# Peptides against a protein of PDB entry 2AKA, part 67

Target 1, 299 residues: chain A of PDB entry 2AKA
Amino acid sequence: MEDLIPLVNRLQDAFSAIGQNADLDLPQIAVVGGQSAGKSSVLENFVGRDFLPRGSGIVTRRPLVLQLVNSTTEYAEFLHCKGKKFTDFEEVRLEIEAETDRVTGTNKGISPVPINLRVYSPHVLNLTLVDLPGMTKVPVGDQPPDIEFQIRDMLMQFVTKENCLILAVSPANSDLANSDALKIAKEVDPQGQRTIGVITKLDLMDEGTDARDVLENKLLPLRRGYIGVVNRSQKDIDGKKDITAALAAERKFFLSHPSYRHLADRMGTPYLQKVLNQQLTNHIRDTLPGLRNKLQSQL

## One batch from the design tools (peptide; made by RFdiffusion4, then SolubleMPNN)

Design b2_p15_1_s4 (from b2_p15_1, 5 letters changed)
Fold by OpenDDE base, seed 3:
Structure b2_p15_1_s4 (fold): chain B 299 residues (1-299), chain A 15 residues (1-15)
Amino acid sequence: as target 1 above (299 residues)
Amino acid sequence: SAALLAEIDAIFEEF
């Protein structure tokens, strides 16, 4: 069953090489959320490395096709520089930044042209995610005044596709009814068939408040439900807190919290990774026969 | 291209 994700990765690489990303509805998971919702932290927690661009404002400015592959070795490869193996994940971050700036320039603009990154690791499950730019309402620096709409239009190119699953990342310390991630997901998936909810920042909620009703799928029901996670704080990231220690702290958080203890086995980053692997594998199995038939009819 | 089609077919034959 796990071999289906690598198969789709080869298709993604083939289609990326020809620039025809628009014409093929490949089974994939698009990651959507507001700026600072915790998307990049979730992806880094899967890998167990700091490798994504960080900073103020719009950090992800191109779609990042992140292909996680379980392997005995740990290294990364980019589709745009085939044959170069990266073993230092800081060099991976620098390459993402450089390749982003090569296409967008220094104005902090966006581009719909994906970066394709494959990470081999003994610490990952087979999983492919498309990290998308964070939704924002306020242009920063030399960004165009319509940057909000440019980001929205870019996201719509992915999330409108029928074979696209949506990982909707929302912070718990903000009004969930105002979640940009859930709003865009509801617009393109009104029945909640393709959407998986991720609730971040559960550790940053006000005392006497909780997200129990959300996590129990009672407030804004999704067919695929919600998974809560606790990411490293900005202070923990700046302090280079180990991701393994952060994952242990996340587990402790759910087990010790009165409102979440009963959900603890269905919460946290390791459970999210497992669910996404299973959901993507099943989704590929269901969609690939139809995709094959469609391709054969066009050929 | 014919090469891309052949690659796609080869990928789908592994399914």
Scores: peptide ipSAE 0.111, ipTM 0.771, DockQ to the pose 0.661
Fold by OpenDDE base, seed 1:
Formats: C-alpha cells, sequence, structure tokens
Structure b2_p15_1_s4 (fold): chain B 299 residues (1-299), chain A 15 residues (1-15)
C-alpha cells in the first residue's frame, strides 16, 4: 500500500509555494493546547531530538508544519531554505527561532504564515502535524493585549477545516473540564469526530488522583479516544535527559501505575505515534478523492 | 497555477 502521508506532504509543499495553504482543506492534524500543556515535548519525543523553541510564554508563534519521514538517514530540511540539510537539531531550533523572528519582528508577535519543516529519521513513522501556538490569556513582553484572541483566530483557521484532525493536548495536573484544548475542539467538533485527546503530565498528578476515567474515554468521550503520555520533566530537560531514556521511563510509568497498567499497551508516545500515523493515513485515504474532485472542478 | 496543477495531477497519478 503506497504511503499516503508523503503524497500529502508533496501537496502541502506545492500549496505552500503558491501561498494558498490557508484555503485548502488538506488532510492534516493540528496540534492544539494551552501554554505549557506539553505540545512541543510530544513532538520532540516523536523525533527523539530537542529541536523546538523553548522558554516561558508563547514559544510557538507561527504554525509549524512538521513532516516526519521514516528514512535510513537523519536530517532536517526547511521549505524556506531548500537544499540545506540540517544534521544538528540545535541548528534546527535556531532556524525556527530566526525564521519566526524574521516574520514576527522582535515584539514576540504571532504570524499565521507556516514554517514547513521536514525531518527524516530512522526513529519516526511517517506523520505530518501542524504545531500551533499555545493558547494563553496573558500577554508577554510587547505582545498586544488581544494576543489571546489572535492566537484563537489563528487556531480557528486550521481546526475549523473539515479535513483537519485535532490533536488536543491537555495536562492531567489541571482540571480537564477547563482544558483550553478540549474547549476549542468541542467548539469546532461538537460530536468529537475529529479530535484525538492527548493527556500529558500524568506523572505530575497529585497523590491519590488519576486520569483513568479520562483515558478510558468515560469522562469526556471522543470517538478517537485519549492517549496518555509522560514527557520529560523540566528537571529532566535541564539535566539533558535523553529522550530514549524518557520513553523507557514512560513505559515503566504506565506498566507500574495501578490505575493505568491495564491501559499501558494503549498509552505512551510510541503508541501515540503509531495511532496518529494510522489515523492520518486512513483520513488521507478517505479525503483525497474528494479533494482531487474539488481541485479538478476548480480548473 | 498551471505548473502547480500539473504537479498536483502528477501527484494524484501516483496515487
Amino acid sequence: as target 1 above (299 residues)
Amino acid sequence: SAALLAEIDAIFEEF
């Protein structure tokens, strides 16, 4: 069976080249979540590298179209600098920051113009995600007082599209009923047809509490369900804990936790990556014929 | 636009 994800990647690149990315309902997964919900950590755990901007406040300030491609080689390429291969993922981080600042200026503003990053790696499944700015209520630095609404409006450009799947990232150590990710997902997907729940920070829940009912899809049912993950702690990040070691610790967490042991084979970053690959592939298969017909009718 | 359409068509022919 032909890998459909690389096909859509070529479509995304072609449409990006003409500046019309916003108008096309390409089959994609948009990543949404509050600030510090763990979105960037989930994406980095797929690659097994630190390569996304980090810091306090709004870190992702432009949409990042992250195209993961399984390959025998490990390198990254940006659409805005074709032919430059990045093998140092720190340079990838710096390029994202530089390209963000080039468009947004120094005020830490946001821009709806995507950055297109392709990562080739033997450690990834084919997967394309659109990382979106974290929802926030608090302007930082010289950000306009309406930055919350600007971010929301940017997210809505992606998540309102019918062919957009929504990866809703919510921290377990916060009230799920107040999850910004699930709130925006519920607004645009009231039946929970397009939304995949990711529950982060399960290791940071208060003693005697668990997210079992959430992960069992009993509290806020999504058709596509929930997947729990354990990201590196800030201490682990500061300590330069290897992502591979963190993934082993995540597996151990689920296997050893009384509330999650029975779910352990349907939890964790490797399972999430597999599910997203499968769901995106199936979604592409279902949507591409209609997209082709629509495009042909516009010619 | 025509070049993009040709590329899109080529991509869909591989499908």
Scores: peptide ipSAE 0.106, ipTM 0.763, DockQ to the pose 0.548
Fold by OpenDDE base, seed 2:
Structure b2_p15_1_s4 (fold): chain B 299 residues (1-299), chain A 15 residues (1-15)
Amino acid sequence: as target 1 above (299 residues)
Amino acid sequence: SAALLAEIDAIFEEF
């Protein structure tokens, strides 16, 4: 049986070419979370490269369909500039910024029109994620005063779809009851059937506190559970700390922490990537027969 | 487009 993730990538590309991306219930994983929750850092840790826009406020302003493909070569390509291979991931970042600005203008507005980025790498598992704008309550710069609601409406176009899995990214150093990611996930998935919890910033929790009850699925149960990760700090990112070294430090964190040591084999970015690959593959297998029947009835 | 439908059908036949 061919890899199901590349098969769905071909469907995504075909549907993108006809402008129907928003109307199709394709099996996918949408990434949701508040601003600075650590979404971009999780995605960059999968690739092992710095390639996503950075800054204050809303950084992701269009949906980014990130197609990771295991390959012997390392390069990126965009659907909007076919035939151009990017080997410098700084140029990938600049292209995302330029293509975002081309559609949204200079006002830092948002657009629901996806950017499709494929990354070939020997360091990735086959995985497709839709990175969505970070939820915010405060407009920054020239953003519209209703930007919070515009972001929510954009997220709802993805996360309300039955075949959409939700990667809910929440920081551990904030009250989980106030997590924007878990709030929106609970709104559209009240039984927690299609939500995967990611807990970031476990290394930034106050002394004498831990997220053990969350990670053990005891506080807010999700059928698909929670996975803790430790990302690079903003200082480490600005200092260009190597991602490979950060992943080794993450493993050491879980193994050495009294509250997390017993969970360490089910935590961290490499385990998250494996789980997402498996869950997406299984979800595609379960949903594609029904999707085929729906498409054949509409055509 | 008939070509796009044929491509979609071909993708689903590989499943």
Scores: peptide ipSAE 0.117, ipTM 0.777, DockQ to the pose 0.575
Fold by OpenDDE base, seed 4:
Structure b2_p15_1_s4 (fold): chain B 299 residues (1-299), chain A 15 residues (1-15)
Amino acid sequence: as target 1 above (299 residues)
Amino acid sequence: SAALLAEIDAIFEEF
């Protein structure tokens, strides 16, 4: 059987070429979280490369359709510049920034028009994610005063769709009951059927505190559960700490932590990738027959 | 376009 994720990627590319991305409920995973929740670090840890824009305020300003494809080669391709292979992931970052600025201008505004990026790598599982702008309350630079609502409205265009799974990224070093990601997920998925919880910054929790009850799915139950991850610190990123070394440190963190050692085999970035691949594959299998019927009725 | 519809149909035939 052909891998269902590459099949949906071809559909997604075809629909993107027509500008119909807004009207089709493709099986996908939307990534949501507050600013600085660790979303970009989770995605970069999947690829094993630094390639996403970084900074203060709103960094992701357009939806990024990130198509990960397992391959013997490592390179990236953009849908807007077909045939150009990027092997330097800093050039990938610069292209995301340039293509964002081309559409939004320099005012740090947002646009609902996706950027489509495919990454071929031997280190990835087949996985498609839609990275969405981080939720914020404070306008920065020349952003309009209603930027919070513009971001929310953009997120709602994705997360309200029935075939959209929600990867809700929340930092553990903040009150999880107040998580922007879990709040928006609860608004559109009140029964927790479409939401996967990711808990970041577990290494930055106050001494004597832990997220065990959340990770055990006891505090805010999600049908698809929670996965804890440990990302590189900003110091580690600035120091160019290798992601492979960071993944080894993450594994060591879970194994050595008294509150998490019993969960360690169901935690960390490699386990998250596996779960997302499996859940997306199953979700495609369940939804694609209905999508086919809907499409055939509209054509 | 007719070409895109044919591509979509081909993708769904593989499923």
Scores: peptide ipSAE 0.078, ipTM 0.750, DockQ to the pose 0.567

Design b2_p15_2_s1 (from b2_p15_2, 6 letters changed)
Fold by OpenDDE base, seed 5:
Structure b2_p15_2_s1 (fold): chain B 299 residues (1-299), chain A 15 residues (1-15)
Amino acid sequence: as target 1 above (299 residues)
Amino acid sequence: SAELEEALEEIEKLL
């Protein structure tokens, strides 16, 4: 079972090298959500490192295929610069920015061409996620006026695939019924079979409000349910608050909150990692026969 | 590609 995700990672890399990424329905998890929903923070919390681009507006401008691999060593490598091992995650961030700008230019445009990043770490479970551009309605910089639709079209290339699981990231301090993530997920997965809900910013909800009904899967039911997380604030990120300390604070938040205490063992980033690893592994197993047939037809 | 063939063989071993 432990080898299924690495196997699919090799397939993904091989397919990326031959330019067939668009035609292959590989088992994967696409991360979707509005701008500033907390997608990148969730991914960084998995790695335990600051390594994603920061800023206002659309930060993720290319799909980032993030391949987490449990290993005794900690380093990153990019498919576009094979053989280079990154041990400084600030250099990883800079490489993502540079490689993004190389393809999109400085206009803050988007590109559907993925960046493939593999992170080896003793602190991760085997997990592959595709971080997608945040949905936005407002163009920034020299972005085209139709950037919202360009992003949507890019997302649809991933989330419409039958073998794509959807990690729908929604902030709790916004109307969840109008969540961009849940809306797009419902459009392509009307039965809620492929969608995992992540609720961020639970710590930023107004006093006397909670997302218990959502987290208990009662408001907008998903077959795979919802997991609440507490990310670092922008102030915490700017202040270089340690991710380990943030994860401890997240655990404390759920345990101490009257509305979430009973859910605390099924909440938080570590639990989310475990669930995603299990869900992806099982999904790969279920899709392997179809993958075999597809591969055979392409040889 | 050789990589795809190897990957197919690996998949077949898991089925």
Scores: peptide ipSAE 0.072, ipTM 0.752, DockQ to the pose 0.637
Fold by OpenDDE base, seed 3:
Structure b2_p15_2_s1 (fold): chain B 299 residues (1-299), chain A 15 residues (1-15)
Amino acid sequence: as target 1 above (299 residues)
Amino acid sequence: SAELEEALEEIEKLL
């Protein structure tokens, strides 16, 4: 059963190589969220490295198929650059930026063509995520005026697929009823069967407020529930604060907070990674018979 | 076609 995620990784790579991105509904997790919702920080916390593009506005401009593979060694590989092993994660960031710009140009446009990145690490569970562009309402710089709709259309290509799970990332310090991630998830998954809620920025909520009702699955019920996380602050990121130290601080936050202490064992980045690994593995198992039948019918 | 056949064979080994 541990080999199911690696199998889907090989299928993703094969389908990416043949340009059949649209025809096979592969079991996957699409990551959705507004700009600054904390998506990139969640993904970097899984790897324990800073490797994603950072900046103002739309950071992710192509789908990033992030394949985490548990290994004795730590390195990254791109599907578009076979045989090159990256051990410096700053070089990984630069390659994502360069490969993005190669396809989209310099005008911060978007492209639906995925980047496939595999990260081998002793610190990860087997997990594959598709990071999608952050939803935005306002074009910045040289972005096209319809960028909001272009992003939405790109997200819909993934989240409308029946075998796609949705990791909906929402900040707690904003009105969750207005969460772009939860809105799009509710549109394509009205029964909440495919959606996993992630609540970020719990440490940035106003004094006397909490997200307990959301985390207890009482406000906007999802079958798969909600997991709260605490990411590094922008100051901590700029200061290159160690992610291991940040994960310890996250654990301390949940244990010490009166509203979250009783949930602490079902919160935080390590628990999220475990849940996603398990849910993806089970989802692959459930979808494989259908995928086999579909492949057989195409042959 | 060959890549799809290989993919199918891999799936069938796990079912």
Scores: peptide ipSAE 0.095, ipTM 0.763, DockQ to the pose 0.509
Fold by OpenDDE base, seed 2:
Structure b2_p15_2_s1 (fold): chain B 299 residues (1-299), chain A 15 residues (1-15)
Amino acid sequence: as target 1 above (299 residues)
Amino acid sequence: SAELEEALEEIEKLL
């Protein structure tokens, strides 16, 4: 069972090398969310490192296939520069930015061509995620006026696939009925079978309000449920607040909050990692027979 | 590709 995610990683790498990324419905988790929904912070919290591009507007401009691999050593590797081991995660961030700019240019455009990043760490569970550009309605800078639709079209290439699970990231301090992540998930998964809800910014809700009904799966029910997380603030990120300290603060938040205390063991980033590892492993197992048959028919 | 064949063989061992 533990080897299923690494197996799919090898398949992803092989398909990326052949340029057939579009035709194979590989079991995967696509991460969707509006801009500033906290998506990048969730991914960095899994690694325990700051390594994703940051800034205003669209930060992720290419799909990022993030392959987390439990290992005795800590380093990163890109598929586009095989054999180069990155141990400085600031250099990982810079490589993502450089490789993004190489394809998209300086106009903050988007490209559907994935970046494949593998992170080996003793602090991660085996987990593969496809980080997608944040949904936006407003072009910034020199972005094309149709950037909203370009992003949506790119997301649809992933989330319409039957073997794609959807990690829908929504901020709690915004109306969840208006969540771009939940809207796109409902469009392609109307019965909520493939969608896992992540609720961020629970610490930024107005005093006297809570997301209890959402987290209890009572408001907008998903078969796979919701997991609440508390990310570092932008000020904490800019101040390079330690992620380990932030994870401890997240645990304290759920345990101390009167509306969430009873859910605390089913909340937070460590629980989310575990759930995603299990969900992906089970999903791979369930889809492998169909994948085998498809592969055999193409040989 | 050889990589796809190897991956298919690995899938078959796990089924």
Scores: peptide ipSAE 0.074, ipTM 0.761, DockQ to the pose 0.633
Fold by OpenDDE base, seed 4:
Structure b2_p15_2_s1 (fold): chain B 299 residues (1-299), chain A 15 residues (1-15)
Amino acid sequence: as target 1 above (299 residues)
Amino acid sequence: SAELEEALEEIEKLL
């Protein structure tokens, strides 16, 4: 059976080329979460490289269609510069920043126009994610005073679509009942049918507390459940700690933690990647007949 | 577009 994810990647590229990105309800996974929720770290852990913008405030300012493709070689390609292969992931980061600034200007504004990035790697499963700007309540720098609403409106353009799955990223060291990711997911998916919960920062919870009830799907039930992950600390990122070593530390965390040991085989970044690949593949299969009919009506 | 037509043909082959 042909890989369904690569097929949808070709559709995404075609729609991006014609400027109709917003009009077609493609089967996709949108990544949502508050600022500093750990979204970028989750995505970088899939690739095994540091390649996303970093800094204070809103880092992701355009939707990033991240197409992961399992390959024998490791390189990245942007749809806006076809034929240029990036092997240095710092150059990938710089290109994201430059292409973002080209469209939004230097005022740290946002744009709904996606950046399409394909990453070929032996370390990834076929997986496409749409990384969305982090939800924020406070404008920073030269951001417009309504930036919170602009971000929310942008997110709503993706997450309201019926064929959009929602990867809701929430930090465990914050009140999960107040999670921006879970709030927006509940608004557009009140029955929890399209939402996959990711719980980050489990290693940063207060002593004597745990997220066991959340991870066991008992507190805020989602049909697709929750997966806990442990990302590199900011100190580890600044120290250029290898992502492979961080993934080993994540595995050790779950295995050694009294509250999570029994869940350890259903936790961590590698398991999340596998689940997302499977969920997306199945979702594409289920939505393809409807997608065909929509495409036929637009031609 | 030619790319959309090709993509539709690919979908139709999988259905």
Scores: peptide ipSAE 0.091, ipTM 0.765, DockQ to the pose 0.627

Design b2_p15_2_s2 (from b2_p15_2, 5 letters changed)
Fold by OpenDDE base, seed 5:
Structure b2_p15_2_s2 (fold): chain B 299 residues (1-299), chain A 15 residues (1-15)
Amino acid sequence: as target 1 above (299 residues)
Amino acid sequence: SAELEEALQEIDELL
């Protein structure tokens, strides 16, 4: 079982090299959500490092295939610069920005061409996620006026695939019934078979309100359920608050909150990482016979 | 490609 995710990672790299990414239905998890929903923060919390681009508006402008690999060593590698090991995660961030700008230019445009980033770490479980551009309605910079639709079209290339799991990231301090993530997930997965809900910003909800019904899978049921997380605030990020300290604060939040205490062992970033590892592993196993047949047909 | 053949072999070993 431990080798299934690395196997698919090798397939992803091989297919990326031959330009066939669009035609292959590889088992993967696509991360979807509105801008500022907390997608990038969730991914950084898995790694325990600040390594994703920061800013206002559309930060992720290319799909980022993030391959987490449990290892005794900590370093990152990009598919586009093979053989270079990054041990400074600020350099990883800069490389993502540079590689994004190389393809999209300075206009803050988007590109469907993925960046493949592999992170080896003792602090991660084997997990591959595809971070997708945040859904937005407001163009920024020199973005085309139809940028919303361009993003949606890009997302649809991933989430319509039968072997794609959907990590739908929604902020709790917004109307969850109107969540962009849950809407797109419902459009392509009407039975809720492929969608995992992540609820962020639980710590930013108005006093006397909670997301208990959502987290208990009672409001908008997903077969794979919901997991609540608490990310660092923008102030905490700007203040360079340690992710380890933030994860401890997240645990404390769930344990101390009257509405969430009973769920605390099935909430938070570490639990989410475990669930995603298990879900992806099982999904790979289930899809492997079909993958074999597809690969055989391409030889 | 050789990489695809190797990947197929790895899949076959896991099935």
Scores: peptide ipSAE 0.183, ipTM 0.818, DockQ to the pose 0.582
Fold by OpenDDE base, seed 4:
Structure b2_p15_2_s2 (fold): chain B 299 residues (1-299), chain A 15 residues (1-15)
Amino acid sequence: as target 1 above (299 residues)
Amino acid sequence: SAELEEALQEIDELL
């Protein structure tokens, strides 16, 4: 079972090399969320490093195939620069930005061409995620006026695939009924079979409010359920608060919160990683026979 | 491609 995610990683790399990225319905998890939903923070919390672009507006402008590989060593590698090992995750961030700008230009446009990033770490489970551009309603800076539609079209290329699981990231401090992530997930997965809900910003909810009903899968039922997480605040990020310390604070949050204490063992970033690893592994196993047949037909 | 054939072989080994 441990080799299924690495196998799909090799397939992803092979297809990326031949330019056929869009044609194969590989078993994968696409990460979707509105701008500032906490999506990047969730991914960085998996790695335990700050390595994703930050800034105002749309930060992720290309799909990022993030391949997490459990290893005794910690380093990153890009498919576009094979053989270069990155041990400084700030350099990883800079490479993502540079490679994005190389393809999209300086106008903050988007491209559907993935960046393939593999991260080896002792702190990760084997897990592959496709980070997609954040959904936005308003073009910023030099972005094309139709950027919202371009992003949606890009997302649809991934999330419409039957073998694509959807990690829908929604902030709890916003109306979840209007969540861009849950909305797009419901559009392509109306029965909630492929969608995993992530609820961020639970610590930023108004006093006397909670997301208990959502987290208990009672409000907007998903077959794969919801997992709440608490990310570092922007102040904590700017203050270079360690992710390990943030994970401890997250655990404390759930354990101490009256509405979430009973769910605490099924909440938080470490639990999310485990669930995603298991869900992806099982999904690969279930889809592998069909994938084999498709691949054979393309030879 | 050779990479695709190798990937298929790996899949076949896991099935």
Scores: peptide ipSAE 0.196, ipTM 0.822, DockQ to the pose 0.620
Fold by OpenDDE base, seed 3:
Structure b2_p15_2_s2 (fold): chain B 299 residues (1-299), chain A 15 residues (1-15)
Amino acid sequence: as target 1 above (299 residues)
Amino acid sequence: SAELEEALQEIDELL
């Protein structure tokens, strides 16, 4: 059972190499959220490294297939440059930017062609996520005026697939009823069977407000529920605050908060990672017989 | 085709 995620990783790599991204509904988790919802911070917190592009506007401009693999060593590899091991995660960031720009140009356009990144680490659970461009309504710089729709169409290519789980990332300091992530999830998963809710920025809510009803699955019920997380602040990121220290602060936040203390053991980034590993593993197991039959029919 | 056959074989080993 521990080999199910690595198996799907090999399938993802094989299909990416042959350009058949469209024909097989692989069991996967697509990460969706508005711009600045905290998606990149959640992914970096899983790895314990800063390695994703940062900036104003649309940062993720290609799908990033992030394959986390538990290993005794720490390094990254890209499918597009096989045999090169990256041990400096700043070089990983630069390679993502360079490979993005190679395909999209410098106009901050988007491309549906995935980047496949595998990260080996002793600090990760086996987990594969597809990070998707952040939903935005306002084009920036030289982006095309229809960029909102281009992003939406790209997201729909993933989230409409039956075997795609949806990690819907929403900030708590914004109206959750207006969450772009939850809206798109509800559109393609009206029964909430494939959607996992992540609530970020719980530490940035106004005094006297809380997201308790959301986290207790009472406001917008999802079968797979909601997990709250506390990411590093922009100041903490700019100050290169250690992710381990940030995870300790997150734990302290949930334990000390009157509205969340009773949920604290089912909150935070480490719990989210564990849940995603388990849910992905189970989802692969459930879908594997159907995938086998589809593959056999294509031979 | 060869990659699909290998993938199918790997799946069959895990089922």
Scores: peptide ipSAE 0.194, ipTM 0.823, DockQ to the pose 0.549
Fold by OpenDDE base, seed 2:
Structure b2_p15_2_s2 (fold): chain B 299 residues (1-299), chain A 15 residues (1-15)
Amino acid sequence: as target 1 above (299 residues)
Amino acid sequence: SAELEEALQEIDELL
């Protein structure tokens, strides 16, 4: 069972090399959410490093296939520059920015062509995620006026696939009924069979309010449920607050909060990593027979 | 094609 995620990683790399990425319904988890919903922070918390582009507006402009691999060593590799090992995660961030700009140009446009990044670390579970551009309604800078629809169309290429699980990232400090992540998930998964809810910014909710009913799966029920997380604030990121310290603060938040204490063992980034690893592994196992038959028909 | 055949073989070993 431990080798199923690495097997799918090899398939992803092989199909990326032949340009057929869009046509294969590989078992995967697509990460969706509005801009500033906390998607990039969740991914960085898994790695324990700052390595994703940051800024205002659309930060992720190409799909990022993030392959986390448990290893005794810590380094990153890109599929587009095979054999180069990155040990400085700031250089990883710069390479993502450079490779994004190489394809999209300077207009901050988007491209459906994935970036494939593999991160080896002793601090990760085997896990593959596809980070997708954040949904937005407001073009920034030289972005085309239809950028909202371009992003939605790109997301639909992933989330409409039957073997795609959806990690829907929603901030708790916004109306969840209006969550872009939950809206797109409901459109393509109306029965909530493929969707995993992540609720961020629980620490930024108004005093006297909580997301208990959502986290207990009572408000907008998903078969795979909801997991709450607490990310670093923008001030903490700018101040270079250590992710390990932030994960300890997250645990303390759930344990000390009257509305969440009873859920604390089923909340937080470490629990989310474990759940995603297990769900992806099981999903791969369940889809492998169908995938095998499809691949055989393409030979 | 060779990479795909290898991947299919690996899948068959896991099924």
Scores: peptide ipSAE 0.205, ipTM 0.822, DockQ to the pose 0.585

